# Designs tried in a protein design run: peptides against a protein of PDB entry 3OAK. Part 27

Target 1, 145 residues: chain A of PDB entry 3OAK
Amino acid sequence: DDLEQYLDEKILRLKDEMNIAAQLDIDTLNKRIETGDTSLIAMQKVKLLPKVVSVLSKANLADTILDNNLLQSVRIWLEPLPDGSLPSFEIQKSLFAALNDLPVKTEHLKESGLGRVVIFYTKSKRVEAQLARLAEKLIAEWTRP

## One batch from the design tools (peptide; aimed at target 1 P82 G115 F120 K123)

Design b1_p20_7 (made by RFdiffusion4)
Pose (drawn by RFdiffusion4):
Structure b1_p20_7 (pose): chain A 145 residues (1-145), chain P 20 residues (1-20)
Amino acid sequence: as target 1 above (145 residues)
Amino acid sequence: DAEELTLFEESAAEWDALTS
């Protein structure tokens, strides 16, 4: 019905917006490298983050989020950038906290590649210790026999 | 940082091993 299509569209629109924001930040960081212009900063993901957090925190949107592979975009947001730098602390913390609350299943991890990027957060030397503990906790919740 | 990108690339095999 219309309501279900409306919710799917809401999540699909957010997915595309998140992808555009990540790509624009990547372009900015490549541009920052090709041209050593130190004033260039990547802020599109940070600007969109409240909208992403608002959607991820709604329990009644969990099915729609999971069914439409929004977690693929979350994985894109957590990936290290071309120079090896990580997204801002606020992005990391907000996304991990939201993942702690979502009923993520193996099929979602398979389609999103989210598991691979969370493992990276358990190894990275640039990740704050509390977020590493959250990432390890999530890996544990997902590698249950 | 090449080390950060290497760690990221290695993470795929580690995830596959864990979920095997």

Design b1_p20_7_s1 (made by RFdiffusion4, then SolubleMPNN; from b1_p20_7, 11 letters changed)
Fold by OpenDDE base, seed 4:
Structure b1_p20_7_s1 (fold): chain B 145 residues (1-145), chain A 20 residues (1-20)
Amino acid sequence: as target 1 above (145 residues)
Amino acid sequence: MEEELELYRESEEEWKELFE
């Protein structure tokens, strides 16, 4: 119906925007590494974060989010960057908070690759303890029989 | 930082063990 179509388009647009933002940040960081120009700052994800958080927080979008594999883009945003660094703490915190409220199932974890990255966050020494604990909680919930 | 990338690679194996 009209609403479903609207919501699908909304999520797919956001998914595309997220992927583009991630790639632009990667490009920036790679160029920074290659040139040594420390003035190059990756800001595309940060700029888009408020919109991402807004969408992820909407209960009426949960099914659309999961059905369209927006979690793939969430995974991409959480992945370690080319230099091995992690996205900003704010991005991490916001996305994990959103994940905690979504009815994520194993199938979504597999199709998005989110399970891998959340496991990573349980182990990384560069992840804040509060987020590592939340990651552990999520893994426990997702592996519950 | 390379350690993080390696850890992420290893996390794939752990994911497979837990969920596949």
Scores: peptide ipSAE 0.650, ipTM 0.936, DockQ to the pose 0.867
OpenDDE base, seeds 1, 2, 3, 5: peptide ipSAE 0.648, 0.649, 0.649, 0.648; ipTM 0.935, 0.936, 0.936, 0.936

Design b1_p20_7_s2 (made by RFdiffusion4, then SolubleMPNN; from b1_p20_7, 9 letters changed)
Fold by OpenDDE base, seed 1:
Structure b1_p20_7_s2 (fold): chain B 145 residues (1-145), chain A 20 residues (1-20)
Amino acid sequence: as target 1 above (145 residues)
Amino acid sequence: MEEELKLYEESAKEWEELFA
């Protein structure tokens, strides 16, 4: 119906915006590496984060989020950057909080590749302990029968 | 920070093994 179509389009637009933001930040950091210009700061994801959090926190959007594979963009946002650094703590904290509240199923994990990055967060020494514990919780939930 | 990138690759392999 009209509402479902509207919600699908909204999520797909956000997905596109998230992917663009991620790529722009990657481009910025690659240029930083190439030039040595430490004044180059990747800020696109941080700027878009409030909108992402707003959408992910709405229960009425959960089905639309999962059905349109927005979790693929969430995975991309959480991946290590070209220099091996991680996204800001705020991004990590916000996205993991959202993941914890979503009814993620195996099919969504397969489509998005989210599992690989969450496993990574259980192992990386650059991740805050609280988020590592949450990552472990998620993996346990997703791998249980 | 190449160690982080390698760790991520290993995590991807582990994920494949868990859900294969």
Scores: peptide ipSAE 0.665, ipTM 0.936, DockQ to the pose 0.830
OpenDDE base, seeds 2, 3, 4, 5: peptide ipSAE 0.664, 0.664, 0.665, 0.664; ipTM 0.937, 0.936, 0.936, 0.936

Design b1_p20_7_s3 (made by RFdiffusion4, then SolubleMPNN; from b1_p20_7, 9 letters changed)
Fold by OpenDDE base, seed 2:
Structure b1_p20_7_s3 (fold): chain B 145 residues (1-145), chain A 20 residues (1-20)
Amino acid sequence: as target 1 above (145 residues)
Amino acid sequence: MKEELKLFEESEEEWEKLFA
C-alpha cells in the first residue's frame, strides 16, 4: 500500500546515502595515503551515523530494512578499509547494537554478506573485546537450529 | 593492519562452512 511504498523508498534512499558515504570516506583515505595530506579526514559515515541509528532502531521498520537489504550497506560500513583499518569504534558499537535487536535470518545474512563480516569481527585483534564478544553472540544465535 | 585484510578474506571460508 501507500505506506509500505513510502517506507520502502525511505529505506532505499538511506541505503544509497550509506553507500555514497562509505565510498567518499574510502576516496578520502586513498587520497590521504597518496598525497600525504594528513588534513584529509574521512567523516561522511560519522556524519550520517545518527540517521542510520535512528532508522535501524525502529521496530516498525524491521521488515522494510530486511526486505530491502539495508544490511548490505551495514556490511559495507563494517568492512575493513583499504589500509586495513576499521571504521570508528562508535560506528562499530552503534551498528552491532542495532543488529542485536533485528530479527536477522540466514537469508538476510547471505544476501547482504553480513555473516562474513561479523565472523571477521570475532577474529580481528583490532576489535574491542566487548564487540568481539557481541559478534560471537550474534553468530551463535544465527547458527542456532 | 594488512593482516586484517587477510583475516577478512579468510572469514568468507568460515561463513561458507557455517551457513552453506
Scores: peptide ipSAE 0.633, ipTM 0.936, DockQ to the pose 0.887
OpenDDE base, seeds 1, 3, 4, 5: peptide ipSAE 0.629, 0.628, 0.632, 0.628; ipTM 0.935, 0.935, 0.936, 0.935

Design b1_p20_7_s4 (made by RFdiffusion4, then SolubleMPNN; from b1_p20_7, 8 letters changed)
Fold by OpenDDE base, seed 4:
Structure b1_p20_7_s4 (fold): chain B 145 residues (1-145), chain A 20 residues (1-20)
Amino acid sequence: as target 1 above (145 residues)
Amino acid sequence: DEEELKLYEESEKEWEELFS
C-alpha cells in the first residue's frame, strides 16, 4: 500500500545516504594517511548518525528496516577503517543499542554480513568492554538453536 | 593497525563456524 511504499523508499534513501557517508569517510581517512594532513577529519557518519538513530529506534519501521537490508549499511558503518581503527564510540554504541532492540533473524545476518562484524567486536582490542559484552550477547542470541 | 584488519578478516571464519 501507499504507506508501505513510502516507508520502503524512506529506508532505501537512508541506506544510500549511509553508504555514501561511509565511503566519504573512508576516502577522507585514506587521504589523511596518504598525505599526512591531520586536518582531514572523517565526519560524514557522525553527521548522519542522528537520522540513523531516529529511524532505527522506530518500532513501526523494524520490518521495513530488516526487509530492505538496512543492516548491510549498519554493518558497513561498524567495519574497521583503513587504518584498522573503528568508527566513533558513539556510532558503535548507538548502532549496537539499535541492534539489541531489533528482531534480527538468521536471514538478515546472512544478507547483511552483520554476523562477521559483530564477531569482530567480541575480539577487537579497540572495542570498549561494554560493547564487547553486548556483541557476545547478540552472537549468542543469533546463533541460538 | 594491521592486526585489527587481520582480525576482521579472520572473524569471517569464526562466524561461519558458529553458524554451522
Scores: peptide ipSAE 0.672, ipTM 0.946, DockQ to the pose 0.969
OpenDDE base, seeds 1, 2, 3, 5: peptide ipSAE 0.668, 0.671, 0.668, 0.666; ipTM 0.946, 0.946, 0.946, 0.946

Design b1_p20_8 (made by RFdiffusion4)
Pose (drawn by RFdiffusion4):
Structure b1_p20_8 (pose): chain A 145 residues (1-145), chain P 20 residues (1-20)
Amino acid sequence: as target 1 above (145 residues)
Amino acid sequence: SLWEEYEEEGTELYEEAEAK
């Protein structure tokens, strides 16, 4: 029905917006490298983050989020950038907190690649200790026999 | 397994990020 299509469209639009924001930030950081212009900063993901947090925090959107592979875009947002730098602390914390609340299943991890990037957060030296503990906790919730 | 693959690929990604 119309309501279901409306919700799918809402999540699919957010997925595309998130992807554009991540790609624009990557272009900015490549541009920052090719040209050593130190004023260049990547802020598109930060600018869109409240919208992403608002959608991820709604329990009644969990099915729509999971069914449409929005977690693929979350994984993109958590990936280290071309120079090895991580996204802002606010992005990391907000995304991990939202994942703690979502009923993520193996199939979602498979389609999104989210498990790979969370493992990276348990190894990275640049990740704050409290977020590493959250990442480890999530890995544990997902590697149950 | 799936998690073995994730652990391997996540470690590789870690090594590449730390090299930069």

Design b1_p20_8_s1 (made by RFdiffusion4, then SolubleMPNN; from b1_p20_8, 7 letters changed)
Fold by OpenDDE base, seed 2:
Structure b1_p20_8_s1 (fold): chain B 145 residues (1-145), chain A 20 residues (1-20)
Amino acid sequence: as target 1 above (145 residues)
Amino acid sequence: SLWEQWRKEGEELAKEAEAK
């Protein structure tokens, strides 16, 4: 129906915006590495984060979020950056919090690639302890019968 | 299994990232 279509389009637009933001930040960091210009700061994801959190927090959008594989963009935002560093602490914290409230199933983890990345957050030495614990919590929930 | 596979891949991803 009209509402369903509207919601799908809303999520797909956000998905596109997230992907663009991630790529722009990657481009910035690659240029920083190449040129040594430390004034180059990746800020696109941070700027978009409030909108992402707002959408992910809406219970009535859960099905639309999952059906349109928005988790793929969430995964992209969580992946290690070109220099091996991770996205900002706030991005990590916000996304893990949002994931905790979504009815994520194994099929969503497969199609998004998020499963591997969340496990990465339990293994990486560059992850803050509290976020590693959140990652462990998610895995425990997702593997629970 | 999928989770065993993801565990191995996630660990490898961590090692790769830390090597940079």
Scores: peptide ipSAE 0.711, ipTM 0.959, DockQ to the pose 0.918
OpenDDE base, seeds 1, 3, 4, 5: peptide ipSAE 0.705, 0.708, 0.706, 0.711; ipTM 0.958, 0.958, 0.958, 0.958

Design b1_p20_8_s2 (made by RFdiffusion4, then SolubleMPNN; from b1_p20_8 with Y6W E7R T11E E12K Y14A)
Fold by OpenDDE base, seed 5:
Formats: sequence, C-alpha cells, structure tokens
Structure b1_p20_8_s2 (fold): chain B 145 residues (1-145), chain A 20 residues (1-20)
Amino acid sequence: as target 1 above (145 residues)
Amino acid sequence: SLWEEWREEGEKLAEEAEAK
C-alpha cells in the first residue's frame, strides 16, 4: 500500500545516504594519508548520525529496516577505516544500542555481513571494553536456539 | 557453520586492521 511504499522508500534513501557518507569519509581519510594534510577531517557519518539514530529507534520501522537490509549500511559504518582506526566512539555506541533493540535474525546478519563485523568488535584491541562486551552480548542473543 | 566462518573472518579482520 501507499504507506508501506513510503516507508520502504524512506529507508532506502537513508541507506543510500549512509553509504555515501561512509564513502566520503573514506575518501577524506585516504587523501589525508596521501597528502599528510591533518586538517582533513572525516565528519560525514557524524553529521548524519542523528538521523540514523532517529530512524533506527522507531519500533514501527523495524520490519522495514530489516527487510530493506539497512543493516548492510550499519555494517559499513562499523567497519575499520583505511588507516585501521575505528569509527568514532559515538557512532559505535549509538549503532550498537540500536542493534540491541532490533529483532535481528541470522538471515539479516548473513545478508548484511554484520555478523562478521560484530565479532570483529569482540576481537579488536582497539575497541573500548564496554563496547566489546556489548558486542559479545549481541552475539550471545543472536546465537540463541 | 556460519558462525564458525564469521568468527574466523572477524578475527582475520581484526588482525588486518591492527597491522596497519
């Protein structure tokens, strides 16, 4: 119906915006590495974060979020950056909090690639302890029979 | 299994990131 189509389009637009923001930040950081210009700051994801959090926090959008594989964009935002660093602490914290409230199933983890990345957060030495524990909690929940 | 594969891949990703 009309509402369902509207919601799908809204999520797909956000998905695209998230992917663009991630790529722009990657481009900025790659240029920073290449030129040594330390004034180059990757801020696109941070700027978009409030909108992402707003959408992910809406319970009535859960099915739309999962059906349109928005978790793929969440995965992209959580991946290590070109220099091996991680996205900002605020991005990590916000996204993991959002994931904790979504009815994520194994099929969603598979189609998004998020499963591997969340496990990464349990293995990386660069992750804050509180977020590593949250990642472990999520995995424990997702692996329940 | 999928989870076993993801654990291996996740660990590899961590090693690669920390090597940079």
Scores: peptide ipSAE 0.656, ipTM 0.949, DockQ to the pose 0.933
OpenDDE base, seeds 1, 2, 3, 4: peptide ipSAE 0.636, 0.649, 0.650, 0.647; ipTM 0.946, 0.948, 0.948, 0.948

Design b1_p20_8_s4 (made by RFdiffusion4, then SolubleMPNN; from b1_p20_8, 6 letters changed)
Fold by OpenDDE base, seed 2:
Structure b1_p20_8_s4 (fold): chain B 145 residues (1-145), chain A 20 residues (1-20)
Amino acid sequence: as target 1 above (145 residues)
Amino acid sequence: SLFEEWEKEGTKLAEEAESK
């Protein structure tokens, strides 16, 4: 219906915005590496984060979020950066908190690639201990019978 | 299983990132 269509379009627009923000940050960091210009700062994801958190926190959007594979964009935001570093602590913390409240199923993990990346957060020595524990919690929940 | 596969891939991703 009209409402469902509106919500789908809203989520798809956010998905595009997230993907663009991620790419712009990657471009900035690559240029920083290439030129040595330390004044180049990747801030696009950080600027968009409040909007992302707001949407992910709404229970009435859960189905729309999952059906439109917004988790793919969440996965992209969580992936290691060009220099091997991780996204900001705040981004990690916010996204893992949001994931904890979503009714994520195995099919969503497959289509988004999120399963592999969350497990990465349980393995990486560059991840803060508290966030590694959150990642482990999610894996435990997703693997329960 | 899927999760076992993801565990292997996730580990590889971690090793790759940490090698940089």
Scores: peptide ipSAE 0.513, ipTM 0.925, DockQ to the pose 0.901
OpenDDE base, seeds 1, 3, 4, 5: peptide ipSAE 0.495, 0.502, 0.489, 0.502; ipTM 0.920, 0.922, 0.919, 0.922

## One batch from the design tools (peptide; aimed at target 1 R126)

Design b1_p21_1 (made by RFdiffusion4)
Pose (drawn by RFdiffusion4):
Structure b1_p21_1 (pose): chain A 145 residues (1-145), chain P 21 residues (1-21)
Amino acid sequence: as target 1 above (145 residues)
Amino acid sequence: STEEEEKEEAVREDLERQAEI
């Protein structure tokens, strides 16, 4: 019905917006490298983050989020950038807190590649200890026999 | 405008902290 299509569209629109923001930040960081212009900063993901947090925090949107592979975008947002730098602390913390609340299943991890990027957060030397503990906790919730 | 400037500064500080590692 219309309501279900409306919710799918809401999540699909957010997915595209998130992808565009991630790609624009990557272009900015490549541009920063090719041209050593130190004033260049990547802020598109930071600017969109409240919208992403608002959607991820709604329990009644969990099915729509999971069915439409929005977690793929979330993985893109957590991936190290071309120079090996991580996204801002606010992005990491907000995304991990939201994942703690979502009923993520194996099929979602398989389609999104999210598991692979969370393992990176347990190994990275640039990740704050508290977020590493959250990542480890999530890996544990997902590697149950 | 002030909130945007604070967010940009916070990103710069986090990136500087990461570069020191």

Design b1_p21_1_s1 (made by RFdiffusion4, then SolubleMPNN; from b1_p21_1, 6 letters changed)
Fold by OpenDDE base, seed 1:
Structure b1_p21_1_s1 (fold): chain B 145 residues (1-145), chain A 21 residues (1-21)
Amino acid sequence: as target 1 above (145 residues)
Amino acid sequence: MKEEEEKREKVKEDLERQAKI
């Protein structure tokens, strides 16, 4: 199917872009730690966030998103940064909102590792209360009988 | 700082100990 192939390519390209953005931000923050240069700011994920949100919000892309394990890249974006901090408030909020509307199944959580990361957000004292509640809502939805 | 790298690693380890769903 030509449409399916097109959508697969679109999602796989985004997945690659997300992974690159995450790595570039890690590299920036590692250099910041090593040099003490506080002018080094990790902005690659923030720059790409609007595109990520746009894709995750499209109903016609849901199957392709899940089948290609884009959630692995979402998990990567939610992981802690080299300086011990978490991704920006905007990244957390946007991703949790987008995840709420996806038909995520157990198999997707397993292959992406997303479940464990979101559980962390429900428990961490470094997470804003508002975002912890969003994470709790996701866990409740994913674990209900 | 080395301390910050250690903090990151500890957070990652904590994530790995969470329930696998």
Scores: peptide ipSAE 0.041, ipTM 0.654, DockQ to the pose 0.036
OpenDDE base, seeds 2, 3, 4, 5: peptide ipSAE 0.032, 0.034, 0.031, 0.028; ipTM 0.653, 0.604, 0.650, 0.598

Design b1_p21_1_s2 (made by RFdiffusion4, then SolubleMPNN; from b1_p21_1, 9 letters changed)
Fold by OpenDDE base, seed 1:
Structure b1_p21_1_s2 (fold): chain B 145 residues (1-145), chain A 21 residues (1-21)
Amino acid sequence: as target 1 above (145 residues)
Amino acid sequence: MEEEEKKREEIIEDLKRQKEI
């Protein structure tokens, strides 16, 4: 119906924005490495984070989020950056918190690749302990019989 | 970066030998 179409378009637009933000940050950090210019700071994901969190937290958007594979963009945001760093602490924390409240199913994990990325966070020594625990909680929920 | 990506790939391959999610 009209509402469903509106919500689909909203989520698809956000998905595009998230993907663009991730790529722009990658480009910035690649240029930083190439030039040595430490004034180049990757900020696009951080700028968009409040909007992402707002959308992910709304129960009425859950089906639309999952149906349009927004979790793929969440996975992209969690990937390591060219300089070897992980996304900011705030990004990790916010996304893990939001994921905890979504009715994620196995099919969503497979089509997004999110499951494997979150497992990475449980095993990486560079992840803060509290965030690793959040990741572990998600994995436990997703693998529950 | 390279080391983390390597670790990630190893984890992924390990998961392929188990339950895929």
Scores: peptide ipSAE 0.054, ipTM 0.588, DockQ to the pose 0.027
OpenDDE base, seeds 2, 3, 4, 5: peptide ipSAE 0.041, 0.014, 0.018, 0.053; ipTM 0.554, 0.403, 0.434, 0.620

Design b1_p21_1_s3 (made by RFdiffusion4, then SolubleMPNN; from b1_p21_1, 8 letters changed)
Fold by OpenDDE base, seed 3:
Structure b1_p21_1_s3 (fold): chain B 145 residues (1-145), chain A 21 residues (1-21)
Amino acid sequence: as target 1 above (145 residues)
Amino acid sequence: MEEEEKKREEIRKDLERQAKI
């Protein structure tokens, strides 16, 4: 129906925006590394983060989010950056919090690759302890039979 | 209980295998 189509388009637009933001930040950081220009700051994901969190928090969008594999873009946002660093603390925290309220199933984890990335956060020494705990909580919830 | 735990572990292992890719 019209609403379903509207919601799909909304989520797909956000998915595209997220992917673009991630790539722009990667490009910025690569250029920063190449040129040494420390004024180059990756801000695209941070700018878009409130919108992402808002969408992820809406229960009425859960099915649309999962069906359109928005979690793939969430995974992309959580992946290490070109310099090997992780996304900002706020991005990690906000995404982990938002993910906690989604009815994520194994199939969604597989098609998005989100599961393996979150597992990474449970093990990495570069991750803040509190975020590692949040990641572990997600894994515990997702692995519940 | 134990079966549930076994299933949980199986899912975890599957995710961990994916993490190694």
Scores: peptide ipSAE 0.130, ipTM 0.670, DockQ to the pose 0.019
OpenDDE base, seeds 1, 2, 4, 5: peptide ipSAE 0.087, 0.105, 0.099, 0.097; ipTM 0.628, 0.638, 0.640, 0.698

Design b1_p21_1_s4 (made by RFdiffusion4, then SolubleMPNN; from b1_p21_1, 11 letters changed)
Fold by OpenDDE base, seed 4:
Structure b1_p21_1_s4 (fold): chain B 145 residues (1-145), chain A 21 residues (1-21)
Amino acid sequence: as target 1 above (145 residues)
Amino acid sequence: SSEEEKKREEILKYREKQAKI
């Protein structure tokens, strides 16, 4: 129906925006590595983060989020960056918080690759302890029999 | 440093897993 279509379009647009933001940040950091220009700062994801959080927090969008594999973009946003750094603490915190409220199922993990990156966060010494614990909680929840 | 090496290893392991998929 009209609402469903509207929601799909909304999520797909956000998905595209997220992917673009991620790629732009990657490009920025790659250029930073190549040129040594420390003035190059990756900020596209941070700029878009409020919109992402807003969408992910809406219960009425949960099905649309999951059905359109927005979690793939979430995964992309969580992945280590070219310089080996992790996304900003705020990105991590916000996304993990949002994930905690989504009814994520195994099928969503498979199609998004989200499980792998979250497992990474359970292991990484570069992750704040509180977020590592949250990651562990998510993994436990998602792998629950 | 040992710490940096460990961090690098974590990243490499993740990327390696991604590449295998």
Scores: peptide ipSAE 0.306, ipTM 0.835, DockQ to the pose 0.036
OpenDDE base, seeds 1, 2, 3, 5: peptide ipSAE 0.293, 0.293, 0.279, 0.298; ipTM 0.827, 0.829, 0.817, 0.832; seed 1 fails the geometry check

Design b1_p21_2 (made by RFdiffusion4)
Pose (drawn by RFdiffusion4):
Structure b1_p21_2 (pose): chain A 145 residues (1-145), chain P 21 residues (1-21)
Amino acid sequence: as target 1 above (145 residues)
Amino acid sequence: MEEVEEEVKEAHDEAAEELEE
């Protein structure tokens, strides 16, 4: 019905917006490298983050989020950038907190590649200790026999 | 916002310096 299509469209729009924001930040960082212009900063993901957090925090949107592979975009947002730098602390914390609340299943991890990037957050030296503990906790919740 | 901008700048600068080594 219309309501279900409306919710799917809402999540699908957000998925595309998140992908555009990540790609624009990547372009900015590549541009920052090719041209050593130190004033260049990547802020599109940061600008969109409140909208992403608002959607991820609604329990009644969990099915729609999971069914439409929005977690693929979340994985893209957590991936290290071309120079090896991580996204801002606010992005990392907000996304991990939202994942703690979502009923993520193996099929979602498979389609999103989210598990791979969370393992990276348990090994990275640049990740704050409290977020590493959150990442380890999530890996544990997902590697249950 | 300003603190996040500064954090992003510092993280990018630190990563660029390490790549030059």

Design b1_p21_2_s1 (made by RFdiffusion4, then SolubleMPNN; from b1_p21_2, 13 letters changed)
Fold by OpenDDE base, seed 4:
Structure b1_p21_2_s1 (fold): chain B 145 residues (1-145), chain A 21 residues (1-21)
Amino acid sequence: as target 1 above (145 residues)
Amino acid sequence: MEKIKKEIRERQLKAIEELKK
């Protein structure tokens, strides 16, 4: 119906925006590495984060989010960056919090690859303990019998 | 958009591998 179509389009647009933001940040960091220009700061994801969080937090969008594999873009945002750094603390915290409220199923994890990345956060010594615990909670919930 | 995804995945995979070491 009209509402469903509208919601699908909304999520797909956000998905595109997220992917673009991620790529732009990667490009920025790669250029920073290449040129040594420390004034280059990757901020596209941070700029878009409030919108992402807003969408992810809406219960009425859960099905649309999951059906359109927005979690793939969430996964992309959580992946380590080319310079070896992790996404900002705020991005990690916000996304983990948002994910905690979504009815994520195994099929969603598989099609998005999100599970593997979140597992990484449970194991990495570079991740803040607080966020590692959040990641562990997510994994526990997703693997619950 | 698939091109972007592919490029991201490739770069991120390398980063993940390095972080696991």
Scores: peptide ipSAE 0.057, ipTM 0.620, DockQ to the pose 0.051
OpenDDE base, seeds 1, 2, 3, 5: peptide ipSAE 0.048, 0.047, 0.055, 0.034; ipTM 0.613, 0.612, 0.636, 0.595

Design b1_p21_2_s2 (made by RFdiffusion4, then SolubleMPNN; from b1_p21_2, 12 letters changed)
Fold by OpenDDE base, seed 1:
Structure b1_p21_2_s2 (fold): chain B 145 residues (1-145), chain A 21 residues (1-21)
Amino acid sequence: as target 1 above (145 residues)
Amino acid sequence: MEKIREEIARRQKEAIEELKK
């Protein structure tokens, strides 16, 4: 199936791009800590965010997204950074919104570790209240009887 | 890419554990 192959390649490329962006931001922040240079700003994930949101919002990509474990990269983007900070408000908001419309199943949560990180957002006092509520909504949806 | 994923996951898991303390 030519269409399926095209979609697989698209999602796998995005997955790689997301992982690279995450690593580059980590490297930037580690250097910022080491040098004290406050002009060093981690922006790679923010730059890629519109593309990520666009892909996650398309119904025709849902199966490919889930089958290729793109949610692992989403999990990576949501985890704390070396300087102790959380990803930007925009990243959190956009990803939680996108996840709300995906048909995520238990098997996807297990293979990606996404469930654990979203639970973190429901409990952390460092998270904005409105985003904590979005995280709670996701957990409720994923664990509904 | 697998090595990058593993390294990121390791670092961030440690960060989460530190935040929970």
Scores: peptide ipSAE 0.050, ipTM 0.632, DockQ to the pose 0.049
OpenDDE base, seeds 2, 3, 4, 5: peptide ipSAE 0.028, 0.026, 0.047, 0.032; ipTM 0.604, 0.605, 0.640, 0.621

Design b1_p21_2_s3 (made by RFdiffusion4, then SolubleMPNN; from b1_p21_2, 11 letters changed)
Fold by OpenDDE base, seed 1:
Structure b1_p21_2_s3 (fold): chain B 145 residues (1-145), chain A 21 residues (1-21)
Amino acid sequence: as target 1 above (145 residues)
Amino acid sequence: MEKIEEEIRKRQLEAIEELKK
């Protein structure tokens, strides 16, 4: 199936791009910690965010997204950074919104580790109340019988 | 993007303060 192959390649490329963006931001903040250069700022993920949101919002990509474990990269984007900070408000908000519309199953949560990270957002005092509620909504949907 | 950058910087400052504890 040519379309299926195309979609797989598209998602796998995005997954790679997301992982690279995350690593670049990690490297930036590690360098900031090392050098004390406050002009360094991690912006690679937010620059790529519009593309990520666009892909995650496409119904025709849902199966491909889940089958290729793109949620692992989503999880990576939500993890704390080396300086202890969390990803930007926009990243959190956009990803939680996108996740809300995906048919995520237990198997996807296990293979991506996303469940544990989202639970973190329900408990952390560093997370905005608005976003904590979004995280809670996701957990409720994923744990319903 | 400027607003997002400012928010990120704010989070970094908060993180630095947290690390000092």
Scores: peptide ipSAE 0.335, ipTM 0.831, DockQ to the pose 0.754
OpenDDE base, seeds 2, 3, 4, 5: peptide ipSAE 0.310, 0.238, 0.162, 0.200; ipTM 0.820, 0.790, 0.706, 0.740

